# Ledger of designs, part 23: peptides against a protein of PDB entry 3OGK

Target 1, 307 residues: chain A of PDB entry 3OGK
Amino acid sequence: ATPDRLSRRFPNLRSLKLKGKPRAAMFNLIPENWGGYVTPWVTEISNNLRQLKSVHFRRMIVSDLDLDRLAKARADDLETLKLDKCSGFTTDGLLSIVTHCRKIKTLLMEESSFSEKDGKWLHELAQHNTSLEVLNFYMTEFAKISPKDLETIARNCRSLVSVKVGDFEILELVGFFKAAANLEEFCGGSLNEDIGMPEKYMNLVFPRKLCRLGLSYMGPNEMPILFPFAAQIRKLDLLYALLETEDHCTLIQKCPNLEVLETRNVIGDRGLEVLAQYCKQLKRLRIERGADEQGMEDEEGLVSQRG

## One batch from the design tools (peptide; aimed at target 1 R264 G290)

Design b1_p14_2_s3 (made by RFdiffusion4, then SolubleMPNN; from b1_p14_2, 7 letters changed)
Fold by OpenDDE base, seed 3:
Structure b1_p14_2_s3 (fold): chain B 307 residues (1-307), chain A 14 residues (1-14)
Amino acid sequence: as target 1 above (307 residues)
Amino acid sequence: KKREELEEALKKLR
C-alpha cells in the first residue's frame, strides 16, 4: 500500500504499523541499510492522518527530520511511538519526540540502531511527561542516559507499567524500583557478579506488582532474588540470563504461574520436562539457539498439557 | 567468562 492510498481510504486511522524489511532480512540476506524510508509515510501522517495516535515502524529507516516532523505534526495527540529495529536517527530525533509529544504513553526503540549524542531526551521525558505507561529501549546501547531520570519518570508517571532498558547496573535502579509502584514488567539492566560480594543483589526490592521479568546476566547466584515473588511471575525472559539447565529447572519449578518463557537451548530436555510438570499455565515458549547455531527457527511450541 | 560468551553470542544475534 502507498501512503496516499492509505490516507484516502482511512482518513480517521488511529494506529499505523509499517514493516520495512521482508522476513528474508532476518536471515542477513538483505543489507542492513535496505529498509523502507518512513519519510513518505511521515509526510502523509502530517498532512492527512490527523487522528493518528499510534505509530509503529518496524525495520524502517528513520531520520531525525522524520521524527521532528512526526513530533510536530502529532504533538500531544501522539500516544504511541514504536521504533522497532529501526535505524538512521540520533538522540536528537528522540529529543524532538519527547519535547513535542508530552503526553506520549508508549515509547519504544527496542533493537534500534542510532547515534547517541547525549542523554537529553530521557531527561526531557523525565521533566515533562506524566503519561508514560511503557518505556522500552531494550537491546540498545545508551551510555549517556541517567538512571536518575528513569527514577524521575517512575515517580511522575503513575501509570508506568512496563520498562525495558539497556545495560544499567541493577543497583543503580534501586531508586527507580522504589518509585515504580505500578510496574508490572521489567527487562534489561545488568547484573554484575562480584566474587567479593556474593550477596550484592540479595537486598533488591522489586515493585510489588512485578510479574514479567528479564534480568540480563542473571546467574545462579543472583537468581534467588526472584524467589520471594516467583509464584507471581507470569513471563520470564531468560535469553540473556547466565543460567544453566539445572538453574532453569530450579527457577521454573518456583514459577507455577508462568505463562511465557523465552530462553536459549540451554534449557535442554530436562528443563522442558520441568516446565511441563510445574508450569501448567504456559501459553508461549520461545527457545532461541545460541549464536553458534545458524538456524533461528522460532519454534513456538505449545507445551501440551498432559491431562 | 560466561558473560563474555553471552555478550559475544548476543552480538551475533543483532
Scores: peptide ipSAE 0.037, ipTM 0.750, DockQ to the pose 0.383
OpenDDE base, seeds 1, 2, 4, 5: peptide ipSAE 0.037, 0.035, 0.035, 0.034; ipTM 0.757, 0.748, 0.746, 0.738; seed 1 fails the geometry check

Design b1_p14_2_s4 (made by RFdiffusion4, then SolubleMPNN; from b1_p14_2, 9 letters changed)
Fold by OpenDDE base, seed 3:
Structure b1_p14_2_s4 (fold): chain B 307 residues (1-307), chain A 14 residues (1-14)
Amino acid sequence: as target 1 above (307 residues)
Amino acid sequence: DRRKRLEEAEKRRR
C-alpha cells in the first residue's frame, strides 16, 4: 500500500503499523534503501492522517527529521510511538518526541539501533510527562541515561504499568521499584555476580502488582528473589536468564499461574514436562535457540520434536 | 544479536 492510498481510504485512521525489512535483511540480502524509510509515511501522517494517535514502525529507517516532523504534527494527540527494531535516528529524535508529545502513553524503542548523544530525552520525559503507561527500551544500549529519571517517571506517572530497560544494574533501580507502585511488568536490567556478596540482591523489593518479569542475566543464585511472589507471575521472559534445565524446572514449579513463557532450548524436554504439569494456565510458549547450544553436548538441554 | 548478547552475558559471569 502507498501512503496516499491509505489516507484516501481511511481518513479517520487512529492506529498505523508499518513493517519494513523482513528478517532476511539481517543477512544483508536486502539493500539498505529498499522500502524501509518512514519519511513518506510521516509526510502523509502530517498532512492527511489528523486523527492518528498510535504509530508503530517495525524494522524501518527513521531519521531525527522524521521524528521531529511526526512530533510536531501530532503533538499531544500522539499517544503511542513504537520504534520496533528501527535504525537511523539519534537521541535528539527521541528528545523531540518527548518534548512535543507530552501526553504520550507508550514509548517503545525495543531492539532499535541509534546514536546516543545524551540522556536529555529521558530527563525531559521525567520532567514533563504524567501520562506514561508503557516505557520500553529493552535490548538497547543506553549509557548516558539516569536511573534517577526513571524513578521520577515512576513517581509522576501513576498509570505506569510496564517498563522494559537495558543494562541498568538492578540495585540502581531500587528507588524506581519503590516509586512504581502500579508496575505490572518489568524486563531488562542487569544482575551481576559478586563473589564477595552473594546475597546482594536478596533484599530487592519489587512492586506489589508485578506479574510479568524478565530479569536479564538472572542466574540460579539470583532466582530465589522471585520466590516470594512467584505464584503471582503470569509472564516470564527467560531468554536472557542464565538458568539451566534444572533451574527452569525449579522456577516453573513455583509459578502455577504462568500464562506466557519465553525461553531458550535449555529448558529441554524435561522443563517442558514440568511446565505441562504445573502451569495449567499457559497460553503462549516461545522457545528460541540459544547460544549455549554449542557447548552443551548433553542431551538434557535440547527440545526434541516430540516435546 | 540476541545470541551474541547471551554469549556476552555468559562471559561476564565467568
Scores: peptide ipSAE 0.119, ipTM 0.837, DockQ to the pose 0.105
OpenDDE base, seeds 1, 2, 4, 5: peptide ipSAE 0.066, 0.093, 0.090, 0.044; ipTM 0.810, 0.824, 0.833, 0.790; seed 4 fails the geometry check

Design b1_p14_3 (made by RFdiffusion4)
Pose (drawn by RFdiffusion4):
Structure b1_p14_3 (pose): chain A 307 residues (1-307), chain P 14 residues (1-14)
Amino acid sequence: as target 1 above (307 residues)
Amino acid sequence: LEVEVLPPRVIVLP
C-alpha cells in the first residue's frame, strides 16, 4: 500500500514497522538495489503521522537524507528506532538521529550495513543521553567507536537493560560492566585469548542480573567465567562461540533454567542429549549450520535422528 | 517448544 493509504486509515499511529526486501535477501539471493526504499514512508511520517514514537525498518534501504528528515520531524518524540538488517546509510545519519532525538529509549542497528566515517554518534549519546534502555549494534563492523563512550553511557543511563555490541575486547568493557548495574542482556564483544595471560579473563565482574547473554569467540578456557551464575542464565547465544561439542555439554549442563538457546550444529547429538534432561524449561532452540567445509568442526558436530 | 534445525544459513568461524 501507499503511505498515503496508511496515514489516512491510521492517522494516530504510535508505532510502525515496515518490511521491505523478501526474506531471501538474508541469504544473498536478492539484488542489493531491488527496492525497500524507506524514503516515501519518512516523508509521510513527517507530514501525517504526527504521533509516531517508534519506527522499525526491516530489510529496507535507509539513506542519510531519510534519517536526517526522520530525526528533525520526530525529534524528542522518537522513543525507539530500529534499523534492522537495513542498508544505505552512514554514521552521519546515526549522528543526526542521536543529536535531534534526545530521548531515545531504544536504538538498534543489528546486522545493518552502512559506511563508518567516524565515532561521534556514540560519543554524542555518551554526552547527553540519559534515557537509553536498549542499545543494539550486535552484528556490525564498528572500528571507530570508543569503549569509553559505552562505559559512560552505562554510567548515565539508569534504565539500561540490554546492550549488544561488535568486536570490542571484553577486557576494555570492564568499566562498562561495573557501571551497567541493571543490565539483563549482553551479547557481542570479543574474547581474545593469548597464551601469555593464562588467566586473561577470570576476573570479570558481570552485572548481577545478567541472564541473557552471548560472548563472541568464547573458547573453552574462558567459558568458566559463566559458571558462577549459570543457574541464572535464561538465554544463551553460542552462535559465534569457539567451543567444541564436549564443551557445549559441560556448559549446557549448568543452565537448568535455560529457556532460549541459539547455537551451531557443533552442539552435536551429544549436546542435544544433555539439553534434553537438564533444561526442561527450554522454549526456543535454533541450531544454525556451522563450518561445513573441512569436517563438521569435529566428529560429533552432526545432529541427527538421535538428537 | 520452537525448534529450528540446520537452516540454510551457514556460519564459518576462524

Design b1_p14_3_s1 (made by RFdiffusion4, then SolubleMPNN; from b1_p14_3, 5 letters changed)
Fold by OpenDDE base, seed 4:
Structure b1_p14_3_s1 (fold): chain B 307 residues (1-307), chain A 14 residues (1-14)
Amino acid sequence: as target 1 above (307 residues)
Amino acid sequence: MEIEINPPRVIKLP
């Protein structure tokens, strides 16, 4: 469909999801500048889709000008913006969104590629938003944002239930976790080994309602931090965990209420057997074949046709 | 149960 045809057919459209680049783009098989631009759609939204409150761009090229126009056109009526695997923008575009859309509830830029100019967008969000429910910049690389702003967001946004972040040192998020009393989902962070302080994460306190999580770089030494609430876990993202097959088995056995598991091929047939045995409520299993598949020494660390 | 097996991609590891 074209933008103009859509607005004429559905002038009272509340939610729009656009898909640009094909799935192959997520595997670095297609250049970033290949695919659909959001510009004509943003123009149409600005002019003719006055009831639109949710926008989801998936695998599209988005400029700062596009974001600025969208922000000004929808302002506080914009509740959801998802830049899902998008490219072409900078943090200036994000700043425009959070400046003009102060009642935004969902802001996502998961797996998007962008140029980072500063951390002002997150600071602005922290200073003025009290409506945020979902914040997701998972699998992105921000170096100039402050974990303190994330804590402020948690304190001010009482409905905040899902936060996915990049590679923040997990200990820098202690204040965030304390403030995020209603948080149900957390993904990202960074667990870093320290030979001089092997127990540095053992006293980490998670939000009491946390039931969906994925801690990046979690190894077998850090895994026990989940054990106190493992029975509460409904979803695990182990894509970026540093767990071997037997580590998967250990963790899975402690999560009898697991509904969703996302992991790598390292789970192996053995891990799948354990999953079937202990996780009777499992609804979805996602397995990715990592680049490390060929380097696995453990014969059981591969998912075969038997699994 | 839904099972999704994805093709190889770059995994973020240390």
Scores: peptide ipSAE 0.044, ipTM 0.689, DockQ to the pose 0.608
OpenDDE base, seeds 1, 2, 3, 5: peptide ipSAE 0.043, 0.042, 0.043, 0.043; ipTM 0.695, 0.681, 0.688, 0.688

Design b1_p14_3_s2 (made by RFdiffusion4, then SolubleMPNN; from b1_p14_3, 5 letters changed)
Fold by OpenDDE base, seed 3:
Structure b1_p14_3_s2 (fold): chain B 307 residues (1-307), chain A 14 residues (1-14)
Amino acid sequence: as target 1 above (307 residues)
Amino acid sequence: MEVELYPEKVIVLP
């Protein structure tokens, strides 16, 4: 497929998704010169795809210039931008997007690799956007953004329903959770165990509508914070949780309305049996092989053909 | 209309 052929065939295209590499490809193994540049596509979007409101780049090379051109070309008509496992840009490119696309509803940079210059892009988004519904920079390494800007976004964007973040200390997001009254999904953050304060997170208050959740580094000591609303949980992301097989069983039994579970092989056949028994509304199950499986002492933490 | 593009194929989604 070529950009020019696309625009000729679909001049009124509203949504475009480009996939540069197969899903199974590891991002860090892709060379910078593999040819998956978005530049020719951005040029075509700017010139000939005037109705395009949704752009999804997956495993593509995206420069700041590409983002700047896209931002200026689509401006407030751009509703969705997903930089999914992309590389080649800096936070300057993100700043251009949020500066020019003031009505963007979905902004995703999940698993993208970029150079972080500052936190201005998130601040700009917080200051001027009231339309945001989905913000996702899950599994990224932002160190210069402020949790206060997230709180501001939550306060100003009343339609905000899904937020996925990097390694923010969860306690720094208390104000965010309080402001995000309509939030349904949250993933990321960081739960940091403190031996001297085992109840550090027990008073954490989540948004009332929260039903899709993935807390990074959640262990069995922190897991009880979910119990008060476990019955309303519909999706769990446990890929980055620190739960063993028995912990999975404990949590799953408390989530009878679970529809989607993403976890590691540590769930084991036992966990799958419990899942089948208690989660009758389950629609999707994702099991990944974890890097830590070699060190697991629990023989039950292995999924076999029996499960 | 949504289009998913792969290196050698185009998929049109409703």
Scores: peptide ipSAE 0.041, ipTM 0.608, DockQ to the pose 0.030
OpenDDE base, seeds 1, 2, 4, 5: peptide ipSAE 0.038, 0.038, 0.022, 0.039; ipTM 0.600, 0.602, 0.514, 0.603

Design b1_p14_3_s3 (made by RFdiffusion4, then SolubleMPNN; from b1_p14_3, 4 letters changed)
Fold by OpenDDE base, seed 2:
Structure b1_p14_3_s3 (fold): chain B 307 residues (1-307), chain A 14 residues (1-14)
Amino acid sequence: as target 1 above (307 residues)
Amino acid sequence: MEVEILPERVIRLP
């Protein structure tokens, strides 16, 4: 479909999702810079799709100019922007979005590649937005944003229910977790093992409603921080956890209400058996092969046809 | 139950 054909057929369109790459690109078979430009679509949105409140670009090239045009065209009518695995923009484009779209509820840039100029976009979001429900920059690298701005967002956005971040040190997010009283989902962060202070995370207090989580680099020493609320966990993302097969078994046994598990092949047949035994509410299981697993001689760390 | 098994993906390790 072309942009002009879409607008003519659906002038009152409220939600648009565009995909620029085939599914095969998920396996790193297609370069990140290959794909459709959003420019012609943004032009069409600006001119003819005046009721559009939700935009989802997946695996597309998005420039700062595209984001600026979109921001100005939709302004406070834009409720959702998802830049899913997109590229071509900088934090200036994000700044334009949050400056002009002050009532945005969902902002996602998960797995997008971009040039980071500064942390102003997150600061601007913190200063002016009270509507955010979902903030997701999972699997991104922001070095210039402040965890304090994230805390401010949590204080000001009472409907904030899902936050996924990059590699923030988890201890820097203590204030955020305290402020995010209604948070149900958290993914990302960084857990850093310290042999000299093995219990440095044990006093970490999570939001009371937290039931969907994925802590990056969580090892067996940090895993016990989940035990106090493991029974309320419904979704686990263990893709970036540093858990072995036995660790998976230990954690899974403590999560009887688990509905969604995303993990690596390290779960093994044993982990799958434990999962089947203890997680009777499981609805979705996603297993990825990790690069670290290619060298593991442990047969238990492999999912076979038996599992 | 939905089961999805995916091939190798780049995982961020510390």
Scores: peptide ipSAE 0.062, ipTM 0.683, DockQ to the pose 0.575
OpenDDE base, seeds 1, 3, 4, 5: peptide ipSAE 0.064, 0.063, 0.054, 0.063; ipTM 0.691, 0.688, 0.655, 0.683; seeds 1, 3, 5 fail the geometry check

Design b1_p14_3_s4 (made by RFdiffusion4, then SolubleMPNN; from b1_p14_3, 5 letters changed)
Fold by OpenDDE base, seed 4:
Structure b1_p14_3_s4 (fold): chain B 307 residues (1-307), chain A 14 residues (1-14)
Amino acid sequence: as target 1 above (307 residues)
Amino acid sequence: MEVELYPERVIRLP
């Protein structure tokens, strides 16, 4: 499809999703005329798609100029922007988005690669947005953003229901969790094991409505923090958890209302059996291969054709 | 139930 054809056919388009080439292709020499650039689409959006409120770019090349043009063209009419596995922009582009689109409800940049200049974009979002419902920069490498801005967002955005972040120390998010009263989903953070303080995270208080969860680097010592509300968990992301097969079994048994599980092959056939036994409402199961499994001495840590 | 398997992908942890 071409941008001009789209606008002519659907001048009143409200939602647009574009998919580029696989990520692997983005590391190679890319021709300037590659359909993976959002530039021609942003131009068309700016000129001819005046009712567009939702934009989803997946595996696209996005420049700061593209983001700036989009931001200014749609302004407060833009409700959703998803930069899903995109590349080519910096935090200046994000700053433009949050500066001009002050009523944005969904902002996603999950697995996007970018150049980080500063944390101003998150600060600007915190200072001016009260509409945010979904914030997702899961599996990104932000180092200059502040957890205090995240807390401010939670305080100001009463409809905030889903937040996925990078490697914030979980204890730095205590204020965020306290403020995020309506939060239903949280993924990311960083749990850091302390052998000298095994109960480091035991006093962590989660939002009362939390039912979709993925804590990065959660090990068996931290896992018990979920037990008080495990029965209300409907989705677990264990992709980056540090749980062995037995740990999976322990946790799964406590989540009878689990609908979605994402994990690694370490769950094993045993974990799958436990899952089948205790999670009768399961709708989706995602299993990835983990590099850590190459050294597993325990045969139980593998999913076979039997499972 | 929907099952998603990624046999060609490897997740690396720090």
Scores: peptide ipSAE 0.161, ipTM 0.833, DockQ to the pose 0.626
OpenDDE base, seeds 1, 2, 3, 5: peptide ipSAE 0.146, 0.128, 0.141, 0.159; ipTM 0.830, 0.823, 0.826, 0.832

Design b1_p14_4 (made by RFdiffusion4; failed a check: the pose's geometry)
Pose (drawn by RFdiffusion4):
Structure b1_p14_4 (pose): chain A 307 residues (1-307), chain P 14 residues (1-14)
Amino acid sequence: as target 1 above (307 residues)
Amino acid sequence: LELTIGEKKIVVTK
């Protein structure tokens, strides 16, 4: 339908969600220029959806121009913006929205592709934003943003509940974790072990409420930092973890309240057996495919009828 | 239970 049709039928929308490219685009089957341009929609938002406080674009093309227009037109009213698997923008567009939308409660860019010219957008949030409840750049290459800015955001945003990040060294986020007193969910970061520091981590202060998490590149040697509060974990994202079938069993075994698990097929039939009696409350399970080229990551990393 | 198996390939390396 045309944007005109949407605004005629529903002139007082508070919340809008638009999908563009077919689902196949998530698997590199759809041309990049196929469509899903968000621009006519943002123009319609400017003129006729004067009540909109939340926008979620999924698999759409989003330009800097169209985000500059959205930011100016909705400004302090934009409580939530989700750029979900979108492309076509840069950090100029992010900066535009974080400077004009001073009351953003939820900002999300998971799996989006954009050009990173600088890190001012995150710094701008750190300097002026107090209302942020959820910030999410989970699956994203950011090389110019400062972990100091993220820590500052945690110090200023009392209602910060959920943060998902890129390849920040976890150790750089120690300050962030102390400051994020209300943090219930954390995903991302980078656990980089060096033989030099056998106990490089073990001294992590995780927020005392963290119950939905996934630490990227987590190996068997760092896995134990979860044991002190594993009874509390309700959601686990081992999708980007570097741990073997045996290690999965030992961790899953310690999470009796786990309701959501996402992982690679390394979990193995053996892991599913463990999950079978320790985690009776499990509601959602997703076993993605792993490194399928040089053996199934190990000789138990195959799930079957047994599992 | 919501179950999904083998939908997308994920390779995790350093």

Design b1_p14_4_s1 (made by RFdiffusion4, then SolubleMPNN; from b1_p14_4, 8 letters changed; failed a check: the pose's geometry)
Amino acid sequence: MEVVIGERRVVVER

Design b1_p14_4_s2 (made by RFdiffusion4, then SolubleMPNN; from b1_p14_4, 10 letters changed; failed a check: the pose's geometry)
Amino acid sequence: MEVEFYERRVVVER

Design b1_p14_4_s3 (made by RFdiffusion4, then SolubleMPNN; from b1_p14_4, 8 letters changed; failed a check: the pose's geometry)
Amino acid sequence: MEVEIGERRVVVSR

Design b1_p14_4_s4 (made by RFdiffusion4, then SolubleMPNN; from b1_p14_4, 8 letters changed; failed a check: the pose's geometry)
Amino acid sequence: MEVEIGERRVVVER

Design b1_p14_5 (made by RFdiffusion4)
Pose (drawn by RFdiffusion4):
Structure b1_p14_5 (pose): chain A 307 residues (1-307), chain P 14 residues (1-14)
Amino acid sequence: as target 1 above (307 residues)
Amino acid sequence: SLREYLHEKRFKKV
């Protein structure tokens, strides 16, 4: 339908969600220029959806121009913006929205592709934003943003509940974790072990409420930092973990309240067996395919009828 | 390697 049709039928929308490219685009089957331009929709938002407080674009093309218009037109009213698997913008567009939308509660860019010119957008949030509840750049290459800015955001945003990040060294986020007193969910970061520091981590202060998490590149040697509060974990994202079938069993075994598990097929039939009696409350399970070229990551990393 | 695979998988484009 045309944007005109949407605004005529529903002039007082508070919340809008638009999907563009077919689902196949998530698997590199759809041309990049196929469509899903968000622009006519932003123009319609400017003129006729004057009550909109939340926008979620999924698999759409979003330009800097379009986000500059959205930020100016909705300004302090934009409580939530989700750029979900979108492309076509840069950090100029992010900066535009975080400077004009001073009351953003939820900002999301998971799996989006954009050009990173600088890190001012995150710094701008750190300097002026107090209302942020959820910040999410989970699956994203950011090389110019400072972990100091993220820590500062945690110190200023009492209601911060959920943060998902890129390849920040976890050790650089120690300050962030102490400051994020209300943090229930954390995903991302980078656990980089060096033989030099056998106990490089073991001294992580995780927020005492963290119950939905996934630490990227987590190996067997760092896995134990979860044991002190594993009874509390309700969601686990081992999708980007570097741990073997045996290690999965040991960790899954310690999470009796786990309701959501996402993982690669390295979980193995053996891991599913463990999951089968320790985690009776499990509601959602996703076993993504792993490195399928040189053996199934190990000789148990195959799930079957047994599992 | 496994690490490179996970990196490429994670930061793939749509």

Design b1_p14_5_s1 (made by RFdiffusion4, then SolubleMPNN; from b1_p14_5, 7 letters changed)
Fold by OpenDDE base, seed 5:
Parts: C-alpha cells; sequence; structure tokens
Structure b1_p14_5_s1 (fold): chain B 307 residues (1-307), chain A 14 residues (1-14)
C-alpha cells in the first residue's frame, strides 16, 4: 500500500501501524527506495490524515525532520507514538515530539537506535506533560537523561501505569517509585552487585499496584525484594535476570497468579514443572535460548522435550 | 561474567 492510497480510502484513520524490513535489514541497511523510510508516510499524515492520534513505526528509518513534521502536524492530537526498533533519529527528534505533543499518553522507543545529544527531551516531557500513561525506552542507551526527570514525570502524570527504562541504577529510581503511585508495570533498570553491601537493594519500595516486572541483572541476592508482593505479580520478564534454575523455582513458587513469564532456557525442565504446579493462571510462556546455556554447568538449566 | 555477557548481548539485540 502507498500513503496516498491509504489516506484516500481511510481519511478518518485514527491509528496507523507501519512495519519495515526484518531485523537483518535494520539500522541503516534499508535502501533509500524501500518503504522503510517513514518520510512519505509522515508527509501523508501531515497533509491528509488529520484525525490520526496513534502512530506505530516498527523497524523503520525515522529522521529528526520526520519527527519534527509529525509533531507539528499532530501537536496535542497525537496520543501515541511508538518508535519500535527504529533508527535514524537523534534526541532532537524526541525533543520536538515532546515539545509539540504535550498531551501524548504513550511514548515508546523500545530497541530503537539513535544518536544521543542531550537529555532535554525527557526534561521537557517532565516539565509539561501530565497525560502520560506509558513511557517505554526499554533496551535503549540513554546516558544523558536524568532520573530526576523521570521522578517528575511520575509525580505529574497521575495515569502513569507502565514505565520501561534502560540501565538506570535502581537506587537512583527510589524517588521515581515513590512518586509513581499508580504504576502497574516496570521493566529495566540495573541491579549492580556490590560485594561490600550485598543487601543494598533490600529497602527498595515499589509502587503498591506493581504487578508486571522485569528488573535487569537481578540475581538471587536481589530476588527477595520481590517476595513481599510476589503473590500479586502477573507478569515477569526474567530474560536479563541472573537467576539459575533453582532461583527460578523459588520465585515461581511465590507467584501463584503469574500469567506471563519470559525467561531463558536456564529455567530448565524442573522450572517448567514448578511453573505448571504453582502457576495455574499462566497464559503465555516465552523461553529464549541464551548463550549462557553453554556456560551453565547446571544439567537442569536446559529445557528438553520433556518439559 | 554472566552479567557482562547479558549486558553485551542486550546491547547487540538493540
Amino acid sequence: as target 1 above (307 residues)
Amino acid sequence: SLADFLREERYRKV
């Protein structure tokens, strides 16, 4: 389909999702003449799709100019922008979005590749947005954004329910968690081992409604921080946790209401047995093969055909 | 370490 054909057929379109090339062709590998650039679509949105409030670009090339045009064209009518595994933009493009789209509810840039110039985009979002419900820059590399701005967003956005972040030190997010009273989902952060203070995370206070969680680099020493609210956990992302088979078993037994589990093959057949025994509400299970499979000496750290 | 590996892999997957 072409942009012009879409607008002619559906002039009152509210939501648009575009998919680019497969992963192998991502990140500056898309030929200019391929439909992988959002530019022609942004032009069409700006000119002819005046009721569009939700835009989802997946695996596409997005420039700062594209984002600026989109931002100015849709302004406060834009409620959702998802840059899902996109590339080609900088934080200047994000700044334009949050500057002009002050009522945005969902902002996602999960697994996108970009050039980071500064942290102004998050600061601007913190200063002016009160509508945000979902913020997701999971698996991104922001080094210039401030945890304080994230805290400000949590304080000002009463409907904030889902936040996924990059490698923030979890202790820097204490203020954020305190402010995010309605938060139901959190993914990312960084739990960093400290030999001199193994319990440095034990006093973390999570939002009371938190039920979907994925803490990066969580090991067995940090895992107990979940135990006080494990019974209310509905979704766990353990893909980047540092848990062995036995640790999985321990945690799973404490999560009887678990509906979604994402983990690596380290869960093993034993972990799957425990999961089946204790998690009767499980709806979705994702098991990825990790390269850690070759390094783990645990015979049960592998999912076989028996599980 | 496994942590270092997972961190690196995470960045590669991005």
Scores: peptide ipSAE 0.152, ipTM 0.820, DockQ to the pose 0.498
OpenDDE base, seeds 1, 2, 3, 4: peptide ipSAE 0.025, 0.028, 0.155, 0.022; ipTM 0.705, 0.727, 0.815, 0.686; seeds 1, 2, 3 fail the geometry check

Design b1_p14_5_s2 (made by RFdiffusion4, then SolubleMPNN; from b1_p14_5, 8 letters changed)
Fold by OpenDDE base, seed 1:
Structure b1_p14_5_s2 (fold): chain B 307 residues (1-307), chain A 14 residues (1-14)
Amino acid sequence: as target 1 above (307 residues)
Amino acid sequence: SVAEFLKKKRYRKY
């Protein structure tokens, strides 16, 4: 479809999802003429789609100017913005969004590539937003944002239920977890093994309603922090966990209510057998080919046709 | 390391 056709056919459109051309290649290898620019769509939104409250760009090129135009055009009417695997913008564009769209409920930049100038966008969000329900910058690299702002968001946004972050040290998020009383989903962070302090994370207190979880770089030494609430876990993202086959088996046995599992082929046929035995409510399973094939010490860490 | 590989994959920095 074209932007002009969209507005003519659906002048009262409330939700728009645009998908760029799927690419197997890295974003830096996307041809210039692939047709993935959001600019003409943002122009159409600004001029003709006055009821639009939800925007989802997937695999699109988005500039700061595009974000600024979108922000000013929709302002507090914008409830959802998802920059899903997008590129071309900086944190200035994000700042514009959070400055003008103060009632935004969902803000997603998952797997987007951007230039980070500062952490002002998250600070601005923390200072002015009370509506946020979903914040997701999973698999991004923000180095200039503050965990304190995340805590402030949790304190002020009582409907906050899902937060996915980059590589924050988990211990820096203690205040956030304490404040996020209604949080159901958390992904990301960074668990850093310390041989000299094996119990480094054992005193972490998670939100009581937490049931969807993906702690990045969680190894077998950190895994026990989940055991007190493993029975309430419904979704696990283990794609970036440092668990071997036997670790998977150990954890899965403790999660009888698991509905969604995302992991690598390191789970192996053995892990899949354990999964079938203990997780009778499983609805979705994603197994990704991972680094495990290059250096797996455990021969069982491969999924075969039996699995 | 596996961790380093996963980090690279996660951020698509091969």
Scores: peptide ipSAE 0.139, ipTM 0.834, DockQ to the pose 0.560
OpenDDE base, seeds 2, 3, 4, 5: peptide ipSAE 0.046, 0.048, 0.131, 0.109; ipTM 0.757, 0.761, 0.830, 0.820; seeds 2, 3 fail the geometry check

